# Ledger of designs, part 2: peptides against a protein of PDB entry 3T7K

Target 1, 248 residues: chain A of PDB entry 3T7K
Amino acid sequence: KAEKILARFNELPNYDLKAVCTGCFHDGFNEVDIEILNQLGIKIFDNIKETDKLNCIFAPKILRTEKFLKSLSFEPLKFALKPEFIIDLLKQIHSKKDKLSQININLFDYEINGINESIISKTKLPTKVFERANIRCINLVNDIPGGVDTIGSVLKAHGIEKINVLRSKKCTFEDIIPNDVSKQENGGIFKYVLIVTKASQVKKFTKLINDRDKNETILIVEWNWCVESIFHLNVDFTSKKNVLYQKK

## One batch from the design tools (peptide; aimed at target 1 R64 K67)

Design b1_p8_4 (made by RFdiffusion4)
Pose (drawn by RFdiffusion4):
Structure b1_p8_4 (pose): chain A 234 residues (1-94, 102-181, 189-248), chain P 8 residues (1-8)
Amino acid sequence: KAEKILARFNELPNYDLKAVCTGCFHDGFNEVDIEILNQLGIKIFDNIKETDKLNCIFAPKILRTEKFLKSLSFEPLKFALKPEFIIDLLKQIHQININLFDYEINGINESIISKTKLPTKVFERANIRCINLVNDIPGGVDTIGSVLKAHGIEKINVLRSKKCTFEDIIPNDVIFKYVLIVTKASQVKKFTKLINDRDKNETILIVEWNWCVESIFHLNVDFTSKKNVLYQKK
Amino acid sequence: SPDIEIPE
C-alpha cells in the first residue's frame, strides 16, 4: 500500500535517520505514513536505547525533556530537526526534495552538535563521576538519574535528605571530593556541616539541577560560572 | 515509557 504511494517516484532518498521525537508525534503516525518513512530511511523509536544508535531528534524547540537532554549524548547526534521536516516530507509524498538543512531547531548549532562526537561525556570531561542526589529532586531520581548517567555520571547515590548521615554520602571518585545536587537551602546547611565536621579539609560542590541542565545544553561544565552553584569549597 | 518534561 505504501509501496503503491511510493511507486510513483523514480528514486527515493535515504535520509538515514534513527530518531526519537520529544514535544511531538507522541504516538506514531498512521501505518502508511510510518511504512513510507522506513522506505526513506527514517526510523522513529518510542524510547532511547543505547544500542539503537540514535542520531536524530525531532523537536519544535530546545526542550528540557528527558529525551531532548539525552539526545545530547547520542554518539553522535547528527540532526536536531523541527517536526516540520516530517510534515513537509509526508505532504510532498502524498520528485522528493525535502532537505535536512531547512529545519534546524533554533539554538542548537553545529558547534554543540559536534561536541557529541567527543570521545567523552560532558560530566566525564568535568571529572564529575559519583554524585549524591537528594530524593526530593523534581522529576524524581530515576529520570534525573538516567539523564545524568547518559552524560557520563557512573554512580548516583540518592540521599533521603532529612534522614541521611555523613556515612551515607559517597565521594566523587575518579577535583571535587563531594558533589551533591540539591533542592533546598535547608539541605545545603545540613550537608556542609556534616562534611565539614567529618572531612574538614576536603572539597565540596553543591549545585541545583539547573546547573546540570545548563552544562548539558552547552555540552560543557563551566566551573567559573556561579549560576546555580549553591556552595563550593575548593 | 513516557517522556518527562523536567521542571526548573

Design b1_p8_4_s1 (made by RFdiffusion4, then SolubleMPNN; from b1_p8_4, 5 letters changed)
Fold by OpenDDE base, seed 3:
Structure b1_p8_4_s1 (fold): chain B 248 residues (1-248), chain A 8 residues (1-8)
Amino acid sequence: as target 1 above (248 residues)
Amino acid sequence: MKDVLLPE
C-alpha cells in the first residue's frame, strides 16, 4: 500500500532520521504510515538504545521527560523536531490534489523552540556535559522526586559515571563518595558533589563533610541544576541558580 | 504510554 502511495512522486527524500518521540504520537502510527516513513528514511523507536544510533527527537516543545533529556546526549543529536513535521509530511503524501513530483517538507522549518544550532553543535563534542564539568561521581539522595533510577539514568547518559545513593536520614560521612577526578590543571573540581531535595539535607551534608574533611570543595545542587545544565549542554559554575551550597 | 515529566 505504501509503495502505491509513494509511486506518484518522482523523487523521494531521505531524511536519515532515527528518532524517539516524547509528548506526541501516543497512539503510534498505522502500518502504512510506518512503511511510508521508513521509505523516507524516518525510523521511529519506542525506547532509547545506544545500539540504534538515535539522532532525532520529536516533541512539541522542550520537555522534562527522560527521553527528551537523554536525547541531548545523542552522538550527535542531528534534529529536535516538532511532531508537525510528520503530520505535514503524511498529509502531503496522502493528499489527492497535489500532483507533487516532489515532497517539499524542510526539516529546519520544524525545529523545537529553544533547541538551536549552539545546542546541536555541543552534541558533536567528544565529551558529555558533566564530563566536561569534571563531575564523575555524585551523591544523590534517595528521596529524589522521579526516583533514583530515572534520575540516575539521565545523569549517566550525560557523563556521570558513578551515582552514590544516600539514605538521607541514616547516612554518615563515610557514605558520601568523593568526586574522583584527576586534578586537571584548569580548576573547578568539587571534591563532593551532591544532589539534594531539602534544606535539611544541605545542613546535614555540609556539617558531615566540614566536620570530617575540613576545607574541601563542596557543591550541593537541586535536580533543576542538572536539568538546566543538560538543556544548555553546559555547566555554568558562575550561576547560583539551583545551587544550594557551594564551597570552593 | 505517556512519558512522565520529571519534577522540578
Scores: peptide ipSAE 0.484, ipTM 0.935, DockQ to the pose 0.695
OpenDDE base, seeds 1, 2, 4, 5: peptide ipSAE 0.480, 0.480, 0.478, 0.481; ipTM 0.934, 0.934, 0.933, 0.934

Design b1_p8_4_s2 (made by RFdiffusion4, then SolubleMPNN; from b1_p8_4, 5 letters changed)
Fold by OpenDDE base, seed 3:
Structure b1_p8_4_s2 (fold): chain B 248 residues (1-248), chain A 8 residues (1-8)
Amino acid sequence: as target 1 above (248 residues)
Amino acid sequence: MEDVELPL
């Protein structure tokens, strides 16, 4: 059926998209539309797998979903597109009126607001955002909203190798892991990095660390610090936004 | 599974 629909075009684009969707297309696509999209070089996947070499995300806007946050770790992310790209493409293809010799849909007209070329260019870097920030090992409180598995999976996608889950009420100093990064000569390594949810946890962990390791560097942040770092593909250590405690 | 936005 798709072949008969596409046969009216003299030339078909190859968009070379391997995409996931988030915040759109909840009902999926019918078999004919999937076949049409496949013939145009558009493959939509249900889940993120490294083996699929995903290069695109469809979303109506910047979202705080696991898929959206992980899409910024694609190698590279080529396109972050609004769902209207697919909608308009399929509308043009199903249109009876247009004796269109060619499909005239430009990917660049459908970019997600706030995902610019500066963000896209950073996905071409050989390192991940937290790797570049010298954050390899973190401590994550067990009461984090969204759950330690989901949050941990996003953080790992962005270059955090080790996530230590802290039982916030029961943990001791010995439960806190150091951020084991070899001293690169260029500054800004925190020995202890923690993601917490409450001011009481800040007080607890700062006390535990300072009582046992008095002179060490500490970074305690909210989850939003990680999200902002992901959305910018850059860690700004000069910003105090979402930083609960910092000792250099 | 609906793509849930991770909380603030």
Scores: peptide ipSAE 0.509, ipTM 0.922, DockQ to the pose 0.736
OpenDDE base, seeds 1, 2, 4, 5: peptide ipSAE 0.504, 0.506, 0.507, 0.503; ipTM 0.921, 0.922, 0.921, 0.923

Design b1_p8_4_s3 (made by RFdiffusion4, then SolubleMPNN; from b1_p8_4, 6 letters changed)
Fold by OpenDDE base, seed 3:
Structure b1_p8_4_s3 (fold): chain B 248 residues (1-248), chain A 8 residues (1-8)
Amino acid sequence: as target 1 above (248 residues)
Amino acid sequence: MKDVDLPL
């Protein structure tokens, strides 16, 4: 059926998209539209797998979903597109009125607002955002909204190798792991990095660390600090936004 | 499963 629909075009584009969707296309696509998209070099996957070499995200805007946050870790992310790209493409293909010899849909007209070339270019870097920031090992409180597995999976996608889950009420100093990064000459390395949810945890962990390791560097942030770092593909250590405690 | 925004 798709072949008969596409036979009206003298030339077919190859978009070379391997995509996931977030915040759109909840009902999926019918078999004919999937086949049409496949013939145009557009493959849509249900889940993110490294083996699929995903290069695209479809979303109506910047979202805080696991898929959206992980899409910024693609190698590279080639395109972050609005769902209107697929909608307009399929409309043009199914149109009986358009005596179009070719499909005239430009990917660049459908870019997600706020995902610019600077962000896309950073996805071509050989390192991940937290790796570049010298954040290898973090401590994550067990009461984090969204759950430690989901949050941890996003953080790992962005270069955090080790996530230590802290039982916030029961943990001691010995439960807190150091950020074991060899002193690279260029950048503030924090010995202890923690993601927390509340001020009582800041008080607890700062006390535990300062009582046992008084002269060490500490970074305590909220989840939003990670999200902002991901959205910019850069850690700004000069910003106090979403930083709950910092000791250099 | 609907993709859910991760809370603040």
Scores: peptide ipSAE 0.376, ipTM 0.906, DockQ to the pose 0.728
OpenDDE base, seeds 1, 2, 4, 5: peptide ipSAE 0.371, 0.369, 0.368, 0.368; ipTM 0.906, 0.905, 0.903, 0.907

Design b1_p8_4_s4 (made by RFdiffusion4, then SolubleMPNN; from b1_p8_4, 5 letters changed)
Fold by OpenDDE base, seed 3:
Structure b1_p8_4_s4 (fold): chain B 248 residues (1-248), chain A 8 residues (1-8)
Amino acid sequence: as target 1 above (248 residues)
Amino acid sequence: MKDVELPL
């Protein structure tokens, strides 16, 4: 059926998209539309797998979903597109009126607001955002909203190698892991990095660390600090936004 | 399954 629909075009684009969707297309696509999209070089996957070499995300806007956050770790992310790209493409293809010899849909007209070339260019870097920030090992409180597995999976996608889950009420100093990064000459390594949810945890962990390791560097942040760092593909250590405690 | 936005 797709072949008969596409046979009216003299030329078909190859968009070379391997995509996931988030915040759109909840009902999926019918078999004919999937076949049409496949013939145009558009493959939509249900889940993120490294083996699929995903290069695109469809979303109506910047979202705080696991898929959206992980899409910024694609190698590279080529396109972050609004769902209207697919909608308009399929409309043009199903249109009876247009004796269109060619499909005239430009990917660049459908970019997600706030995902610019500066963000896309950073996905071409050989390192991940937290790797570049010298954050390899973190401590994550067990009461984090969204759950330690989901949050941890996003953080790992962005270059955090080790996530230590802290039982916030029961943990001692010995339960806190150091951020084991070899001293690169260029500054800004925190020995202890923690993601926490509340001020009582800040008080607890700062006391535990300062009582046992008095002169060490500490970074305690909210989850939003990680999200903002991901959305910018850059860690800004000059910003105090979402930083709960910092000792250099 | 609807993708859930991670909380603040």
Scores: peptide ipSAE 0.522, ipTM 0.931, DockQ to the pose 0.707
OpenDDE base, seeds 1, 2, 4, 5: peptide ipSAE 0.520, 0.520, 0.520, 0.519; ipTM 0.931, 0.932, 0.930, 0.931

Design b1_p8_5 (made by RFdiffusion4)
Pose (drawn by RFdiffusion4):
Structure b1_p8_5 (pose): chain A 234 residues (1-94, 102-181, 189-248), chain P 8 residues (1-8)
Amino acid sequence: KAEKILARFNELPNYDLKAVCTGCFHDGFNEVDIEILNQLGIKIFDNIKETDKLNCIFAPKILRTEKFLKSLSFEPLKFALKPEFIIDLLKQIHQININLFDYEINGINESIISKTKLPTKVFERANIRCINLVNDIPGGVDTIGSVLKAHGIEKINVLRSKKCTFEDIIPNDVIFKYVLIVTKASQVKKFTKLINDRDKNETILIVEWNWCVESIFHLNVDFTSKKNVLYQKK
Amino acid sequence: SNEPLDDD
């Protein structure tokens, strides 16, 4: 059936996209529209799996979704495209000349896309390997944790902030000895006291979740930035 | 303050 629709075309382009959508196309399209996209070398996965080697993201804009943040750890991310690409493409299908250049997500330029080719992850480059994360983090630890691991963090230690003792805190073994991601000023006090009591001469970095988000959007950890840094001892 | 994740 989709072949009949496509039989009208002398030649079909191979867009070669392995993509997830975020902020769009939350189920699929109709079956015909889907089979057409595959015939054009466009495959859209429901969720991100490391071994599918996704290279594209469809989104209306830069978004803070798990998908958008994880797309910045594709190896490499080749295309970040507005949904209008698929829309214009299917409109024409129903010769094919829709291109991959008229549909960039504004704010995601080549300089950022290109960093996804780097042989390192953003937090790996920053020597942030093992972190502690408060249990009450918005988005929950499983998701935030998945995003941070997708960006080079190997160990996520979750702290029940009210209950945890110094012994629960894991060092950042790879440089900050202790890295914590927190929600409340109430947590900064407790953790700096605990660590300062037990490991006085060591280094500490305490940041908000937004510090990690900014680092991912820039694919760079800027240690000279005070934005979203709640406490540091270096 | 922390900002939550956007909806999908």

Design b1_p8_5_s1 (made by RFdiffusion4, then SolubleMPNN; from b1_p8_5 with D7E)
Fold by OpenDDE base, seed 4:
Structure b1_p8_5_s1 (fold): chain B 248 residues (1-248), chain A 8 residues (1-8)
Amino acid sequence: as target 1 above (248 residues)
Amino acid sequence: SNEPLDED
């Protein structure tokens, strides 16, 4: 059926998209449309797997979904597109009125607002955002909204190797892991990096660390600090936004 | 405060 529909076109584009969708296409696609998209070099996956070598995300805007955050870790993310790309594409293909010899849909017209070439270019870097920031091991409180598995998965996608989950009510100093990164000459390396949800946790962890390791560097942040770092594909250590405690 | 993740 898809072949018959596409036979009206003399030339078919190959978009070379391996994509996931977030915040759109919840009902999926019918079999014919999937086949059409496949013929155009557009493959949509239900979930993110490293083996699929995903290069595209469809979303209506910048979202704080697991898929969207992880898409910024693609190697590279080639395109971040609005769902209207697919909608307009399929609409043009299914249109009986126009004897269109060619599909006239440009990917660049459907870019997600706020995902610019500067962001896309950073996804071509050989390192991940937290790797570049010398953040390898972090401590994560167990009561984080979204759950430690989802949050941890996003952080790992962005170069954090080890997620230590802290039981905030019961944890001791011995439960806190150091960020085991070799001192580089030019980098503010924090020995302890923690993501917390409450001011009481800041007070607790700062006390535990300072009582045992008085002169060590500490970074305590909110989840939003991680999100902003991901959205910019850069950690700005000069910003105090979403930083709850910092000791250099 | 930490904003939750958006749902897919």
Scores: peptide ipSAE 0.404, ipTM 0.907, DockQ to the pose 0.927
OpenDDE base, seeds 1, 2, 3, 5: peptide ipSAE 0.397, 0.400, 0.403, 0.404; ipTM 0.906, 0.906, 0.907, 0.908

Design b1_p8_5_s2 (made by RFdiffusion4, then SolubleMPNN; from b1_p8_5 with E3L D7E)
Fold by OpenDDE base, seed 4:
Structure b1_p8_5_s2 (fold): chain B 248 residues (1-248), chain A 8 residues (1-8)
Amino acid sequence: as target 1 above (248 residues)
Amino acid sequence: SNLPLDED
């Protein structure tokens, strides 16, 4: 059926998209439309797997979904597109108009607002955002909304190798792991990096660390610090936004 | 948004 529908075109584009969707297409696609998209070099996956070498995200806007945040870790993210790309594409293909020589839809017309070439270019870097920031090991409180598994998965996608989950009420100093990164000459490395949810945790962890490991560098942030870093594919250590405690 | 993650 897809072949018959596509026979109306003399030439078919190959978009070469391996994509996931977030905040759109919850009902999926019918079999015919999937076949059509496949013939156009558009493959949509239900979930993110590294082995699939995903290069595209469909979303109506910048979202804080797991999929969207992880899409910024694709190697590279080639395209971040609005769902209207697919909608308009399928609409043109299903049109009963006369035989067309080609499909006239430009991917660049459907870019998600705020995901520009500067962001896309950073996904071509050989390193991940937190790797570039010398953040390898973090401490994450167990009461984080969204769950430690989901949050941890996003952070790992962006170069954090080790996530230590802290039971905030029972945690002692010995439960806190250092960010084991060798000092590079030009980079402020924080020995202890923590993601927390509330001010009482800041007070607790700062006390525990300062009492036992005096004069060490500490970075305590909220989840939004990570999100902003991901959205910019850059850690701005000059910003105090979403930083709850910093000791250099 | 105060939500840590948006729903998919």
Scores: peptide ipSAE 0.361, ipTM 0.875, DockQ to the pose 0.687
OpenDDE base, seeds 1, 2, 3, 5: peptide ipSAE 0.356, 0.357, 0.360, 0.360; ipTM 0.874, 0.873, 0.875, 0.874

Design b1_p8_5_s3 (made by RFdiffusion4, then SolubleMPNN; from b1_p8_5 with E3I D7E)
Fold by OpenDDE base, seed 5:
Structure b1_p8_5_s3 (fold): chain B 248 residues (1-248), chain A 8 residues (1-8)
Amino acid sequence: as target 1 above (248 residues)
Amino acid sequence: SNIPLDED
């Protein structure tokens, strides 16, 4: 059926998109439309897997979904597109009136607002954002909204290798892991990096660390610090935004 | 309250 529909076009574009959707297309696509999209080089996946070599995200806008945040870790993210790309494409293809010998949908017209070439270019870097920031091992509180698995998965996608989950009420100093990064010359390396949700946790962890490992560098941040770092694909250590405690 | 993640 898809072949018959596409037969009216003399030439078909190959968009070369391996995509996930977030905040759109919750009901998926019918079999014919999936086949059409596949013939146009558009493959949509339900979930993010590294093996799929995803290069595209469909979303109506910048979102704080797991999928959107992870899409910024694609290698590279080639396109961040509005769902209207697919809608208009399928509309044109199903249109019987268009005497168009060619599909005239340019994906560049459907870029998500705020995902610019600067962001896209950073996804071409050989390193991940937290890797570049010398953050390899972090401590994550167990009571983080969204759950440690989801949050941890996003962080890992962006170069954090080890996530130590802290049971906030029961943890001791021995439960806190250091950020095991070899001292590179010029980068501010924090020995202890923690993502927390409450001021009480800041007080607890700062005390535990300062009492047992004096004079070490500590970075305690909110989840929003990570999100902002991901959205910019850069860690700004000069910013105090979403930083709860910093000891240099 | 910081919304950790948007729903998909």
Scores: peptide ipSAE 0.371, ipTM 0.882, DockQ to the pose 0.812
OpenDDE base, seeds 1, 2, 3, 4: peptide ipSAE 0.364, 0.366, 0.368, 0.371; ipTM 0.878, 0.876, 0.878, 0.880

Design b1_p8_5_s4 (made by RFdiffusion4, then SolubleMPNN; from b1_p8_5 with E3T D7A)
Fold by OpenDDE base, seed 4:
Structure b1_p8_5_s4 (fold): chain B 248 residues (1-248), chain A 8 residues (1-8)
Amino acid sequence: as target 1 above (248 residues)
Amino acid sequence: SNTPLDAD
């Protein structure tokens, strides 16, 4: 069926997209449309796997979904596109009225607002955003919304190697892990990095660390600090936004 | 307060 539908076109584009969808196409695609998309070099995957070499995300806008956040770790993310790309493409293909000899859909017309070339270009860097920021090991409170597994997975995709989950009510200083990075001459390194949800946790962890490991560098942030860092593919240590406690 | 993750 797909071949018959596509036979009316003299030339078919190859978009070379390996994509996941988030915030759109919840019902998936019918078999014919999947086949059509495949013939056009568009492969849509249900889940993110590194082995699939994903290069594209479909979403209506910037979202705080696991898939969207992880898509910014693709190597590279070539395209972040609105679902209207697929919709318009399929509409054009299924249209019986238009004697179109070719498909006239430019993917550049469907870029997600806020994902610009500057962001895309950073996905070509050999390092991940938190790696560049010298954040290798973090402490994460167990009561984080979204769950430690999902949050942890996103953070790992962006270069955090080790996530230590803290039981906020029961944890002691010994439960807090240091950010084990080699001191670079020109880079601010925080010995302790923590993601917390409550002000009470800030008070607790700052006390525990300061009492036992005096004068060490501490960074305590909200999840939104991580999200903003991911969305910009850059950690801005000059910003106080979403920073709950900082000791240099 | 931390913003929760959006659902897919």
Scores: peptide ipSAE 0.387, ipTM 0.878, DockQ to the pose 0.908
OpenDDE base, seeds 1, 2, 3, 5: peptide ipSAE 0.382, 0.383, 0.383, 0.383; ipTM 0.877, 0.877, 0.877, 0.876

Design b1_p8_6 (made by RFdiffusion4)
Pose (drawn by RFdiffusion4):
Structure b1_p8_6 (pose): chain A 234 residues (1-94, 102-181, 189-248), chain P 8 residues (1-8)
Amino acid sequence: KAEKILARFNELPNYDLKAVCTGCFHDGFNEVDIEILNQLGIKIFDNIKETDKLNCIFAPKILRTEKFLKSLSFEPLKFALKPEFIIDLLKQIHQININLFDYEINGINESIISKTKLPTKVFERANIRCINLVNDIPGGVDTIGSVLKAHGIEKINVLRSKKCTFEDIIPNDVIFKYVLIVTKASQVKKFTKLINDRDKNETILIVEWNWCVESIFHLNVDFTSKKNVLYQKK
Amino acid sequence: SDIELPET
């Protein structure tokens, strides 16, 4: 059936996209539209799996979704495209000349896309390997944890902020000895006291979640930035 | 499922 639709075309391009959509196409398209996309070398997965080697993301703009943040750890991310690409493409299908250049997500330029080819992850480059994360983090620890691990963090230690003792805190073994991601000023006080009491001479970095998000969007941890840094001892 | 992650 989709072949009949495509039989009208002398030649079909191979867009060679393995993509997820975020902020768009939240189920699929109709079955015909889907089979057409595959015939054009466009495959859209429901969720991100490391072994599918996704290279593309469809999104209306830069978004803070798990999908968008994780797309910045594709190996490599080749295309970050507005949904209008698929829309214009299917409109024409129903010769094919829709191109991969008229549909960039504004704010995601080549300099950032290119960093996804780097042989390291953003937090791996920053020597942030093992972190502590408060259990009350917005988005929940499982998701935030998945995003951070997708960006080079190997160990996520979750702290029940009200209950945790110093012994629960894991060092950042790879440089900050202790890295914590927190929500409340009430947590900064408790953690600096605990660590200062028990490991006075060591280094600490305490940041908000937004610090991690900015680092991902830039694919760089800027240690000279005070933005979203709640406490540091270096 | 995908989740929009809020600011803190």

Design b1_p8_6_s1 (made by RFdiffusion4, then SolubleMPNN; from b1_p8_6, 4 letters changed)
Fold by OpenDDE base, seed 3:
Structure b1_p8_6_s1 (fold): chain B 248 residues (1-248), chain A 8 residues (1-8)
Amino acid sequence: as target 1 above (248 residues)
Amino acid sequence: MDVELPDV
């Protein structure tokens, strides 16, 4: 069926998209439309796997979903597109207008607002955002909304190697792991990095660390600090936004 | 449906 539909076009584009969707296409696609998209070099996957070499995200806007956040870790992310790309493409292909010799849909007309070439270019870097920031090992409170597995998975996709989950009520200083990064010349290394949810946790962890390791550097942030760092593919250590405690 | 991760 797809071949018969596409046979009316003299030339077919190859978009070379390996994509996931978030915040759109909840009902999926019918078999014919999937086959049409496949013939146009558009493959849509249900889940993110490194083996699939994903290069595209479909979303209506910048979203705080696991898929969207992880898409910024693609190597590279080639395109971040609005779902209207697929909608308009399929609409053009299913159109009864016999006179369409070619498909006239440009990917660049469908870019997600706020995902610019500066962001796309950073996905071509050989390192991940937290790796570049010298954040290798973090402490994460166990009561984080969204869950430690999801949050941890996003953080790992962005170059955090080790996530230590802290039982916020029961943890001691010995439960807190250092950010074991070799002194690289080009950045402030925090010995202790923590993601917390409450001011009481800030008080607890700052006390535990300062009482036992008084002269060490500490960074305590909200999850939003990580999200903003991901959305910019850059850690801004000059910003106090979403930083709950910092000791240099 | 993909859930947006909360602010906190």
Scores: peptide ipSAE 0.471, ipTM 0.927, DockQ to the pose 0.701
OpenDDE base, seeds 1, 2, 4, 5: peptide ipSAE 0.468, 0.467, 0.468, 0.468; ipTM 0.925, 0.926, 0.925, 0.927

Design b1_p8_6_s2 (made by RFdiffusion4, then SolubleMPNN; from b1_p8_6, 3 letters changed)
Fold by OpenDDE base, seed 4:
Structure b1_p8_6_s2 (fold): chain B 248 residues (1-248), chain A 8 residues (1-8)
Amino acid sequence: as target 1 above (248 residues)
Amino acid sequence: MDVELPDT
């Protein structure tokens, strides 16, 4: 059926998109539209797998979904597109107008607001955002909204190798892991990095660390610090935004 | 439906 629909075009583009969707296309696509998209080099996946070599995200805007946050870790993310790209594409293809020589839809007209070439260019870097920031091992409180598995999965996609889950009420100093990164000459490496949810945890963990490992560097942040770092594909250590405690 | 992770 798709072949018959596409036969009205003399030339078909190959968009070379391997995409996931978030915040759009909840009902999926019908079989014919999937086949059409496939013939145009657009493959949509239900879930993110590294083996699929995904290069595209469809979303109406910047979202704080697992899929959107992980899409910024694609190698590279080639396109972050509004769902209107697919809508307009399928609309043009299903149009009963006369034979068209080509499909006239430019991907660049459908960019998600706030995902610019500066962000896209950073996804071509050989390192992940937290790797570049010398954050390898973190401590994450077990009561984090969104759950430790989802949050942890996003953080791992962005170069955090080890996530230590802290039972906030029962945690001792011995439960806190150091960020095991060799001192590089030019970068403030934090020995202890923690993601927490409330001020009482800041007070607890700062006390535990300072009482047992005096003069060590500590970074305690909220989840929004991670999100902002991901959205910019850069860790800004000069910003105090979403930083709950810092000891250099 | 994809859930947005919390705003903290």
Scores: peptide ipSAE 0.550, ipTM 0.951, DockQ to the pose 0.751
OpenDDE base, seeds 1, 2, 3, 5: peptide ipSAE 0.547, 0.547, 0.550, 0.550; ipTM 0.951, 0.951, 0.951, 0.951

